# Peptides against a protein of PDB entry 4U39: the designs that were tried, part 19

Target 1, 302 residues: chain A of PDB entry 4U39
Amino acid sequence: SIKVIGVGGGGNNAVNRMIENEVQGVEYIAVNTDAQALNLSKAEVKMQIGAKLTRGLGAGANPEVGKKAAEESKEQIEEALKGADMVFVTAGMGGGTGTGAAPVIAQIAKDLGALTVGVVTRPFTFEGRKRQLQAAGGISAMKEAVDTLIVIPNDRILEIVDKNTPMLEAFREADNVLRQGVQGISDLIATPGLINLDFADVKTIMSNKGSALMGIGIATGENRAAEAAKKAISSPLLEAAIDGAQGVLMNITGGTNLSLYEVQEAADIVASASDQDVNMIFGSVINENLKDEIVVTVIATG

## One batch from the design tools (peptide; made by RFdiffusion4, then SolubleMPNN)

Design b1_p9_6_s4 (from b1_p9_6, 5 letters changed)
Fold by OpenDDE base, seed 1:
Structure b1_p9_6_s4 (fold): chain B 302 residues (1-302), chain A 9 residues (1-9)
Amino acid sequence: as target 1 above (302 residues)
Amino acid sequence: SRNITLILK
């Protein structure tokens, strides 16, 4: 089974966005120290952590409170994650609950033998230096606790949205990028396509790899496959070229009109941008909701 | 067409 655990406010917003976009084949768990915020989750499983420590009033933007809250609730977290083959831990770093609890939850998942993938955000620069410093500490702790860590730099989202985009929409886009990171991997396992991957293929690329890079490209029209692939490998959210990666995981998602030629064209573009000795695996997914769109997701590891 | 990429550090 695949489990997605959203930790704190940002993680729970991302989980809500995943549910709203009907990401299939995953179980959703919402975790928070704030009981009122947790009640707004759309997840089937809702877990309040640190009930004795916080009394449901949240972590007060303190990562140490988030950490202790997860430690208090360790047995409940273990029970909720038991039997998972794969666990996604998603959080907005820089806050109290997400920053402190996500590394503890990730370690619990890894200790249970699940392939553990972190998908987290860095705060925007405008959220202030304190949040950036807290996020850096949380990301460091996540890197030790996961098999692969995907970090989304929110400031790079500002490069892909209109300059007049309201602050609320910039946060919604961060939630959407978290969704795309989880879905780009989970669909390779859970959703049939023209070329299917198994869990063992994904595990080979993602096990004990540490930090990864993710590119996403979306395109429509006659050259949509090539355009989506080029956009994925040149994406502003890739802080480095995919050149030098030891492993590449690629997802080519399209509607029912996705052709094998389009899949091959996209794969060839990503392969040509990768090292010759890279272990590249790719899968295709059919999503009837995309109609004329192709979505290419590239995850570079190592 | 929107391009969104995640940078992993």
Scores: peptide ipSAE 0.006, ipTM 0.342, DockQ to the pose 0.037; fails the geometry check
Fold by OpenDDE base, seed 3:
Structure b1_p9_6_s4 (fold): chain B 302 residues (1-302), chain A 9 residues (1-9)
Amino acid sequence: as target 1 above (302 residues)
Amino acid sequence: SRNITLILK
């Protein structure tokens, strides 16, 4: 089974976005120290952590409180994650709960023998230096606790969106990028396509790889496959080129009109931008909601 | 109080 655990406010917003976008084949768990915020989760499983420590009032933007809250609730977290083959831990880093609890939850998942993937955001620069420093500490702790850590630099999202995009929409886009990162992987396992991958394929690319980069490309029209692939490999979310990656996981998602030729064309573009010795695994997914759109997700590991 | 609320669909 695949479990997605959203940790704290940002992680829970991302989980809500996943549910709203009908990401299939995953179990959703919402974790928070704030009981009121947790009640707004759309997740089937809602877990309040650190009830004794915080009394449901949240972590006060303190990562140490988030950490201790997860430690207090370790047994409940273990029970919720038990039997998962794969666990996605999603969080907005820089806050109290997400920053502190996500590494603890990730370690619990890993200790249970799940393939543990972190999908987290760095805070925007405008959120201030304190949040950036807290995020850096949480990301460091996540790297030790996961098999693969995808870090989304929120400032790079501002390169994808209009400069006049309201702050609230920039946060929604961050939630959407978190969704795309989880879905880009989970769909390869859980959703049939033209080329299906199994869990073993994904595990080969993601086990004990440390940091990963993610690129996303979306396009429509006659050259949509090539354009989506080119956008993915040149994505602002890629802090480095995909050259030098030891492994590449590629998802090519399209509507019912997705052709094998388009899948091959997109895969060839990503392969040509990668090292010759790269272990590239690609899958295709059919999503009827995309109609004429193609979405290419590239995850570079190593 | 169990800190886990299962909302059965």
Scores: peptide ipSAE 0.020, ipTM 0.559, DockQ to the pose 0.018
Fold by OpenDDE base, seed 5:
Structure b1_p9_6_s4 (fold): chain B 302 residues (1-302), chain A 9 residues (1-9)
Amino acid sequence: as target 1 above (302 residues)
Amino acid sequence: SRNITLILK
């Protein structure tokens, strides 16, 4: 089974966005120290952590409280994760609960033998230096606790949205990028396409790889596959070029009109931008909601 | 249309 755990406010917002977008084949778990915020989760499983420590009042933006809350609730987390083959841990870094609890939850998942993938955001620069420093500590702890860590630099989202985009919409876009990161992987396993991957293929690319970069490209029209692939490999979300990656996971998602030629064209573009010795795996996914759109997600590991 | 499920083994 695949489990997605949203940790804290940002992680739970991302999980809600995943549920709203009907991401299939995964079980959703919402984790928070704030009981009121947790009640707003759409997840089937809702877990309040650190009930004794916080009394459901949240972590007060303190990562140490988030950490201790997850440690207090370790047995409950273990029970919720039991039998998972893969665990996605999603969180907004820089806060209390997400920053502190996500590494603990990730370590629990890894210790249970699940392929553990972190998909987390760095805070926007405008959220202040304190959040950036807290996020850096949380990201460092996540790197040790996961098989693969995808870090989304929120400031790079400002390069893909209009400059006049309201702050609230920028946060919604961060939640959407978190969704795209999880869905881009989970759909390869759970959603049939033209080319299906198994869990073993994904595990080979993502097991013990450490930090990963994610690029996303979306396009429409006659050259949509090539354009989407080019956008993915040049994505502002990529902190570096993919040419040095040891492993590449590619998802090519389209509507029912997605052709094998388009899949091949997109794969060839990503392969040409990758190292010659790269272990590249790719899957295709059919999403009837995309109609004329193609979405290419590239995850570079190593 | 035959969904050709290419399982990359």
Scores: peptide ipSAE 0.000, ipTM 0.404, DockQ to the pose 0.070
Fold by OpenDDE base, seed 2:
Structure b1_p9_6_s4 (fold): chain B 302 residues (1-302), chain A 9 residues (1-9)
Amino acid sequence: as target 1 above (302 residues)
Amino acid sequence: SRNITLILK
């Protein structure tokens, strides 16, 4: 089974976005120290952590409170994650609960023998230096606790959105990028398609790889596959080029009109941008909601 | 909605 655990406010917003976008074949778990915020989760499983420590009032933007809250609730987290083959831990780094609890939850998942993937955001620079410093500590702790850590630099989202984009829309886009990171992997395993990856293929690419980069490309029209692939490999979300990656996981998602030629064209572009000795695996997913849109997600590991 | 995943080996 695949479990997605959203940790704190940002992680739970991302999980809500996944549920709203009908990401299939995964179990959703919402974790928070704030009981009121947790009640707004759409996840089937809702877990309040650190009930004794916080009394459901949240972590007060303190990562140490988030950490201690997860430690207090270790047994409940273990029970919720038990039997998972894969666990996605999603969080917005820089806050209290997400920053502190996500590494603890990830370690619990890893200790249970699940393939543990972190999908986390760095805060926007405008959120201030304190959040950036807290996020850096949380990301460092996540690296030790996961098999693969996808870090989304929120400031790079500002390069994709209009300059006039309201701050609330920039956060919604961050939630959407977290969704795309989880869905880009989970659909390869959980969604029956023309070319199905098994869990073993994904495990080979993602086990003990440390940090990963994610690129996303979206396009429509006659050259949509090539354009989406080119956008993915040149994505502002990539902090480095993919030409140094030891492994590449690629998802090509389209509507019912997605052709095998388009899949091949997109795969060839990503392969050509990757090292010759790269272990590349790719899957194709049909999403009836995309109509004429193609979405290419590239995850570079190693 | 059938999600069809194509994996090219």
Scores: peptide ipSAE 0.000, ipTM 0.411, DockQ to the pose 0.126; fails the geometry check

Design b1_p9_7_s1
Fold by OpenDDE base, seed 2:
Parts: sequence; structure tokens; C-alpha cells
Structure b1_p9_7_s1 (fold): chain B 302 residues (1-302), chain A 9 residues (1-9)
Amino acid sequence: as target 1 above (302 residues)
Amino acid sequence: SVFYVGKAR
């Protein structure tokens, strides 16, 4: 089984976005120290952590409270994650609960023997230096606790949105990028009734790889496959080129009109941008909700 | 519904 655990406000917003976009084949778990915020989760499983420590009032933007809250609730987290083959831990770094609890939860998942993937955001620069410093500490702790850590630099989202984009929309886009990161991997494995990639292939690419980079490309029109692939490998979300990666996961998602030629064209572009000795796996997904759009997600590991 | 085809390289 695949479990997605959203930790704190940002993680739970991302999980809500995943549910709204009908990401299938995964179990959703919402974790928070704030009981009121947790009630707004659409996740089937909702877990309040640190009930004794916080009394459901949240972590007060203190990562140490988030950490202690997860430690208090360790047994409950273990029970919720038990039997998972893969665990996605998603959080917005820089806050209290997400920053502090996500590494603890990730370590619990890893200790249970699950392939543990972190998908987290760095705060926007405008959120202030304190959040960035807290996020750096949380990311460092996540790196030690996961098999693969995908870090989304929120400031790079500002390069792909309109300059007039309201702050709330920038956060929604961050939630959407978190969704795309999880879905880009989970769809390779979890879609019921489909020919999935072997979980072993994904595990080989993601197990004990440390930091990973994610690129996303979206395009429409006659050259949409090539354009989407080119956008993915040159994505502002990539902090470095993919050519140094030891492993690449690629997801090509289109509508019912997605052709095999388009899939091959996109895959060839990403392969050409990668090292010759790269272990690449790719999947194609047909989403009936996509009209003329192709979405290419690339995750580079190692 | 979602349809998936995957391969390793």
C-alpha cells in the first residue's frame, strides 16, 4: 500500500489538493497539532499529534514543539503507517508542525521498512528569514529520515506564475506542485486496473538516494509532448540540471488523445538530457480530465 | 478514469 501523510498546514493543504484532483491508489493521512485546522482536512484518516503538549492549539510556529508532538504520538503514527510499502511525507517547511514533525514521521516510516519519500517546500523569501532558517533545519532532518527528499523551492514558483499573482494563489500553486510531485510517482505504481511499473523499479531508483530534483512541464498544441518535456527538464523548480542524476523517474500524463508517439517523443527528450548511464523509468498516464494538455513530471535522484 | 502504461529504460 501507498500512504500519503500530510504534516501540518502546508502538508494538509497539499493532501486536500491531491484529494480534489482525485489522485487514486493512495491512502491519505492528515497530521496536525492544530485540531481546528485538522478538521478542515479531506483525508480519510485524521490524526492529532501532541494532544497533551499542545492541547490542540498548534505548534506556535516552533519546530521543537512539532518534533515533540510527533514523538508524543509515535505509537499512533506507527499504527497509522503500519503495512505501507511506500510512504510520502509532505509538508511545508518553515512552520512549527511540518518542520518539526515531518522528520519524525519520516523516520517512523523508514524504520517500519517503507520506501519513504519526502515531498516538501521551502518557504518563499517573503515569509521571512526565520522561516527560511527553520526550513533549512527541517530539510536537513528530513534528508536523514527519508530514502528520497524532493525539495520544492517556492521562490521558483514565482517564475512560473504571473507577476500579479496574489500571495494566496502562490501558496495554492505550491500545494499543486506538491500534488504533482506525489502524483507523478504514485501514478507509476498505484493506479488500479492499469499496467503499473513494478514497485521494485521505483524502489531501486528512490531507495537511499537523498536529495532529488523535480521538474514539471505543461503544454498544449501540436508539439505539446516535446514542449512539455523541454519545459520539465528546464523547469525553474530544478535547482540543477538533470544530467548528473543517477536515476530518473518520468511521468507523461495526457488526455484520451495522448499518442504513443507523443510519449516516446517526450521520453527521448528527457533521456537525451540525462546521463547515458542513467537508470530511467517512465510511465504514461491518461487522465480523461485533461483536454489537449500534456503534463511531464521528471524526478531526478542521486 | 486513468489509464497507465509504463516501462523501464
Scores: peptide ipSAE 0.011, ipTM 0.502, DockQ to the pose 0.214
Fold by OpenDDE base, seed 3:
Structure b1_p9_7_s1 (fold): chain B 302 residues (1-302), chain A 9 residues (1-9)
Amino acid sequence: as target 1 above (302 residues)
Amino acid sequence: SVFYVGKAR
């Protein structure tokens, strides 16, 4: 089984976005120290952590409280994660609960033998230096606790949105990028297809790889496949080029009109931007809701 | 509905 665990406010917002977008074949768990915020989760499984420590009042933006809350609730977390083959831990770094609890939860997942993937955001620079510093500590702890860590630099989201984009929409886009990171991987495994990728292939690329880079490209029109692929490999979300990666996961998602030619064209572009000896796997997903849109997600590991 | 074609390389 694949489990997605959203940790704290940002993680729970991302999980809500995943549920709203009908990400298939995954179980959703919402974790928070704030009981009121947790009640707003759409996840089937809702877990309040650190009930004794926080009394459901949240972590007060203190990562140490988030950490201790997860430690208090360790047995409950273990029970919720038990039997998972893969666990996605999603959180917004820089806050109390997400920053402190996500590494603890990730370690629990890893200790249970699950392929553990972190998909987290760095805060926007405008959220202030304190959040950036707290996020850096949380990301460092996540690196040790996961098989693969995808870090989304929120400031790079500002490069892909209009300059006049309201702050609230920028946060929604961060939630959407978290969704895209999880879905881009989970769809390769969990979605039944004409040609199946097995979990073992994904595990080979993601197991004990540390930091990963994610690029996303979206396009429409006659050259949409090529354009989406080019956008993915040049995505502002990529902190470095995909050359030198040991492994590449590629997801090509389109509507019912997605052609095999388009899939091949997109795959060839990503392969051409990668090392010759890269272990590349790709999936093509058909989502009827995309109509004329193609979404290419590239995850580079190693 | 969502379905996929996947290829391992």
Scores: peptide ipSAE 0.009, ipTM 0.479, DockQ to the pose 0.202
Fold by OpenDDE base, seed 4:
Structure b1_p9_7_s1 (fold): chain B 302 residues (1-302), chain A 9 residues (1-9)
Amino acid sequence: as target 1 above (302 residues)
Amino acid sequence: SVFYVGKAR
């Protein structure tokens, strides 16, 4: 089974976005120290952590409280994650609960033997220096606790959205990028298609790889596959070029009209931008909701 | 319905 655990406010918003977008083949768990915020989760499983410590009032933007809250609730977290083959831990770094609890939860998942993937955001620079510093500490702790950590630099989202985009919309886009990171991987495993990747292939690319970079490209029209692939490898979300990566996971998602030629064209572009000795796996997903769009997701590991 | 095409390289 694949479990997605949203940790704290940002993680829970991302999980809600995943549910709203009907991401299939995953079980959703919402974790928070804030009981009121947790009640707004759309997840089937809702877990309040640190009930004694916080009384359901949240972590007060303190990562140490988030950490202690997860430690208090360790046995409950273990039970919720038990039997998972893969666990996605999603959080917005820089806050109290997400920053502190996500590494603890990730370690619990890893200790249970699950392939543990972190998909987290760095705060926007405008959220202030304190959040950036807290996020840096949380990301460092996540790197030690996961098999692969995808870090989304929120400031790079500002390069994708209009300059006049309201702050709230920028956060919604961050939630959407978190969704895309999870879905780009989960669909490869959970969605049967023309060429299946097994869980073992994904595990080979993602197990004990540390930090990963994610690029996303979307295009329409006659050259949509090539354009989407080119956008993915040049994505602002990539803090570095994909050259030098030891592993590449690629998802090519299209509508029912997605051709094998388009899949091959996109894969060849990503392969050409990667090192010659890279371990590349790619999958193709048919999503009827995309109609004329192709979405290429690239995850570079190592 | 969602369909998948995967290839290992």
Scores: peptide ipSAE 0.013, ipTM 0.541, DockQ to the pose 0.226; fails the geometry check
Fold by OpenDDE base, seed 5:
Structure b1_p9_7_s1 (fold): chain B 302 residues (1-302), chain A 9 residues (1-9)
Amino acid sequence: as target 1 above (302 residues)
Amino acid sequence: SVFYVGKAR
């Protein structure tokens, strides 16, 4: 099985966005120290952590409280993650619960033998230096606890949105990028919840790879596949070029009109931008909610 | 709905 665990406010917002976008083949778990915020989750499984420590009042933006809350609830987390072949741990770093609890949860998943993938955000610079420092500590802890860690630099989202985008919409876009990261990988598994060739290939590329980079490209029109692929490999979300990656995961998602030619064209562009010896897995996914759009997601590992 | 039509390389 594939489980997505949203940790804290940002992680739970991302999980809600995943559910709203009907990301299939995954089980959703919402984790929070704030019981009121947790009640707003759309996840099937809702877990309050650190009930004794926090009394459901949240972590007070303190990562140590988030950490201790997850440690308090270790057995419950283990039970919720039991039987997962793959676990996505998603969180907004810089807060209390997400920053502190996500590494603990990731370690629990990894110790259970799941392929553990972190998909997390760095806070915007405008959220202040304290959040950046807290996020850096949480990201460091996540790197030790996961097989692959995708870090989304929120400041780079400002390069892909309109300059007049309200702050609330910028956070929603961060949630959407988290969704795209999880979905871009989960959709590569043809039979979600089973260990098959697709899962084995994903596991081979993502196991013990450390930090990963993600690029996203969206386009419409006659050259949409090529444009989406070019946007993905040049995405502001990429902190480095993909040509040095040991592994590449590529998702090409389109509507029912997605052609094999478009898939091949997009794959060839990404392959040409990658190392010749790169291990690449690619999937073409049909999303009936996409009309004329193609979405290319590239995950570069190693 | 989403369905897979791709390959692993």
Scores: peptide ipSAE 0.010, ipTM 0.460, DockQ to the pose 0.174; fails the geometry check

Design b1_p9_7_s2 (from b1_p9_7 with Y4H)
Fold by OpenDDE base, seed 2:
Structure b1_p9_7_s2 (fold): chain B 302 residues (1-302), chain A 9 residues (1-9)
Amino acid sequence: as target 1 above (302 residues)
Amino acid sequence: SVFHVGKAR
């Protein structure tokens, strides 16, 4: 089984976006220290952590409270994650609950023997230096607790949105990029496509790889496959080129009109931008809602 | 590059 655990406000917003986009074949768990915020989750499983410590009032933007809250609730987290083959831990770094609890939850998942993937955001620079410093500590702790850690630099989202985009929409786009990171992997296992991957394929690329980079490309029209692939490998979300990655996981998602030729064309472009010795795996996914759109997701590991 | 292609549908 695949479990997605959203931790704190940002993680739970991302989980809500996943549910709204009908991401299939995964179990959703919402975790928070704030009981009121947790009630707004669309997840089937809702877990309040640190009930004694916080009394449901949240972590007060303190990562140490988030950490202690997860430690208090360890047995409950273990029970919720038990039997998962794969666990996605999603959170916005820089806050209290997400930053502190996500590494603890990730370690619990890893200790249970699940393939543990972190998908987290760095805060926008405008959120201030304190959040950036807290996020850096949380990311460092996540790196030790996961098999693969995808870090989304929120400031790079500002390069893909309009300059007049309201702050609230920039956060919604961060939630969407978190969704795309989880879905880009989970769909390869859970959602049938033209080329299916199994869990063992994904595990080979993601097990004990440390930090990963994610690129996303979207295109329509006659050259949509090539354009989407080129956008993915040149994505602003990539803090570095995919050249030198030890592993590449690629998802090519399209509508019912997605051709095997388009899948191959996109895969060849990503391969050509990768190291010759890279272990690349790719799958295709059919999403009937995409119509003429192709979405290419690239995850570079190592 | 070693391409591991999943099974075609």
Scores: peptide ipSAE 0.027, ipTM 0.649, DockQ to the pose 0.147
Fold by OpenDDE base, seed 4:
Structure b1_p9_7_s2 (fold): chain B 302 residues (1-302), chain A 9 residues (1-9)
Amino acid sequence: as target 1 above (302 residues)
Amino acid sequence: SVFHVGKAR
């Protein structure tokens, strides 16, 4: 089974976005120290952590409270994650609960033998230096606790959105990028396509790889496959080129009209932008909601 | 290195 665990406010917003976008083949778990915020989760499983420590009042933006809350609730987290083959841990870093609890939850998942993937955001610079410093500490702890860590630099979202984009929409786009990171991987396992991957293929690319880059490209029209692939490898959220990656996981998602030629064309573009010795694995996914669009997701590891 | 996700539309 694949489990997605949203940790704290940002993680729970991302999980809500995943549910709203009908991401298939995953079980959703919402974790929070704030009981009122947790009640707004759309997840089937809702877990309040640190009930004794926080009394459901949240972590007060303190990562040490988030950490201790997860430690208090370790047995409950273990029970909720038991039997998962893969666990996605999603959080907005820089807060109390997400920053402190996500590494603890990730370690629990890893200790249970699940392929543990962190998909987290770095706060916007405008959220202030304190959040950036807290996020840096949480990201460091996540790296030790996961098999693969995908970090989304929220400041790079500002390069993709209009300058007039409201702050709330910038956060919604961060939640959407978290969704795309989870879905781009989970769909390769859970959703049939023209070229199917198994869990072992994904595990080969993601097991004990540490940090990973993700690029996403979307295009329509006659050259949509090539355009989507080019956009994915040149994505503004890539802090570095995919050149030098030891492994690449590629998802090519299209509608029912996706051709094998388009899949090959997109794969060849990503391969040409990667090192010759890269272990590249690619799958295709059919999403009936993508009428004329192709979505290429690239995850570079190593 | 922490690697970051890029979205190009």
Scores: peptide ipSAE 0.009, ipTM 0.446, DockQ to the pose 0.041; fails the geometry check
Fold by OpenDDE base, seed 3:
Structure b1_p9_7_s2 (fold): chain B 302 residues (1-302), chain A 9 residues (1-9)
Amino acid sequence: as target 1 above (302 residues)
Amino acid sequence: SVFHVGKAR
């Protein structure tokens, strides 16, 4: 089974966005120290952590409180994650709960033998230096606790969105990018396509790889496959070019009109931008909601 | 406590 665990406010917003976008074949768990915020989760499983420590009042933007809250609730987290083959841990780093609890939850998942993937955001620079420093500590702890860590630099989202984009929409886009990162992987396993992957294929690319980079490209029209692939490999979300990656996981998602030619064209573009010796695994997914859109997700590991 | 928000049927 695949489990997605959203940790704290940002992680829970991302999980809500996944549920709203009908991400299939995953179980959703919402974790928070704030009981009121947790009640707003759409997840089937809602877990309040650190009930004794916080009394449901949240972590007060303190990562040490988030950490201790997860440690207090360790047995409950273990029970919720038991039997998962894969666990996605999603969080917005820089806060109290997400930053402190996500590494603890990730370690619990890993200790249970699940393929543990972190999908987290760095705070925007405008959120201030304190959040950036807290996020850096949480990201460091996540790297030790996961098989693969995808870090989304929120400041790079500002390169994808209009400069006039309201702050609230920039946060929604961060939640959407978290969704795209989880879905881009989970769909390869859970959702049928023209080229299906199994869990073993994904595990080969993601097991004990450390940090990963993610690129996303979306296009429509006659050259949509090539355009989406080019956008993915040149994505502002890529902090480096993919030409140094040891492994590449590629998802080519389209509507019912997605052709094998388009899949091959997109794969060839990504392969041409990668090292010749790269272990590239690609899958295709059919999503009837995309109609004429193609979404290419590239995850570079190693 | 795992609050299963059981749908009140």
Scores: peptide ipSAE 0.007, ipTM 0.502, DockQ to the pose 0.015
Fold by OpenDDE base, seed 5:
Structure b1_p9_7_s2 (fold): chain B 302 residues (1-302), chain A 9 residues (1-9)
Amino acid sequence: as target 1 above (302 residues)
Amino acid sequence: SVFHVGKAR
């Protein structure tokens, strides 16, 4: 089974966005120290952590409170994660609960023998230096606790949105990028396409790989596959080129009109931008909600 | 490069 754990406010917003976009084949768990925020979760499983420590009032933007809250609730987290083959831990780094609890939850998942993937955001620079410093500590702790850590630099989202985009929409886009990171992997396992991957293929690319970079490309029209692939490998979300990656996981998602030719064309473009010795795996996913769009997700590991 | 092409349906 695949489990997605949203940790704290940002992680729970991402999980809500995943549920709203009907991401299939995953179980959703919402974790928070704030009981009121947790009640707004659409997840089937809702877990309040650190009930004794916080009394449901949240972590007060303190990562040490988030950490201790997860430690207090360790047995409950273990029970909720039991039997998962894969665990996604999603959070917005820089806050109290997400920053502190996500590494603890990730370690619990890893200790249970699940393939543990972190999908987290760095805060925007405008959120201030304190959040950036807290996020850096949380990301460092996540690296030690996961098999693969995808870090989304929120400041790079500002390069893909209009300059006039309201702050709330920029945060919604961050939630959407978190969704795309989880879905880009989970769909390869859970959602059949033209080319199916199994969990063992994904595990080969993601097990004990440390930090990963994610690129996303979306296109329409006659050259949509090539354009989507080119956008993915040149994505602002990539803090570095995919050249030099030891592993590449590629998702090519299209509608029912997705052709095998388009899949090969997109795969060839990503392969040509990767090292010759790269372990590249790619899957094709059919999403009936996509009409003329192709979505290419590239995850570079190593 | 081990292209593990998943099994085409």
Scores: peptide ipSAE 0.029, ipTM 0.655, DockQ to the pose 0.149

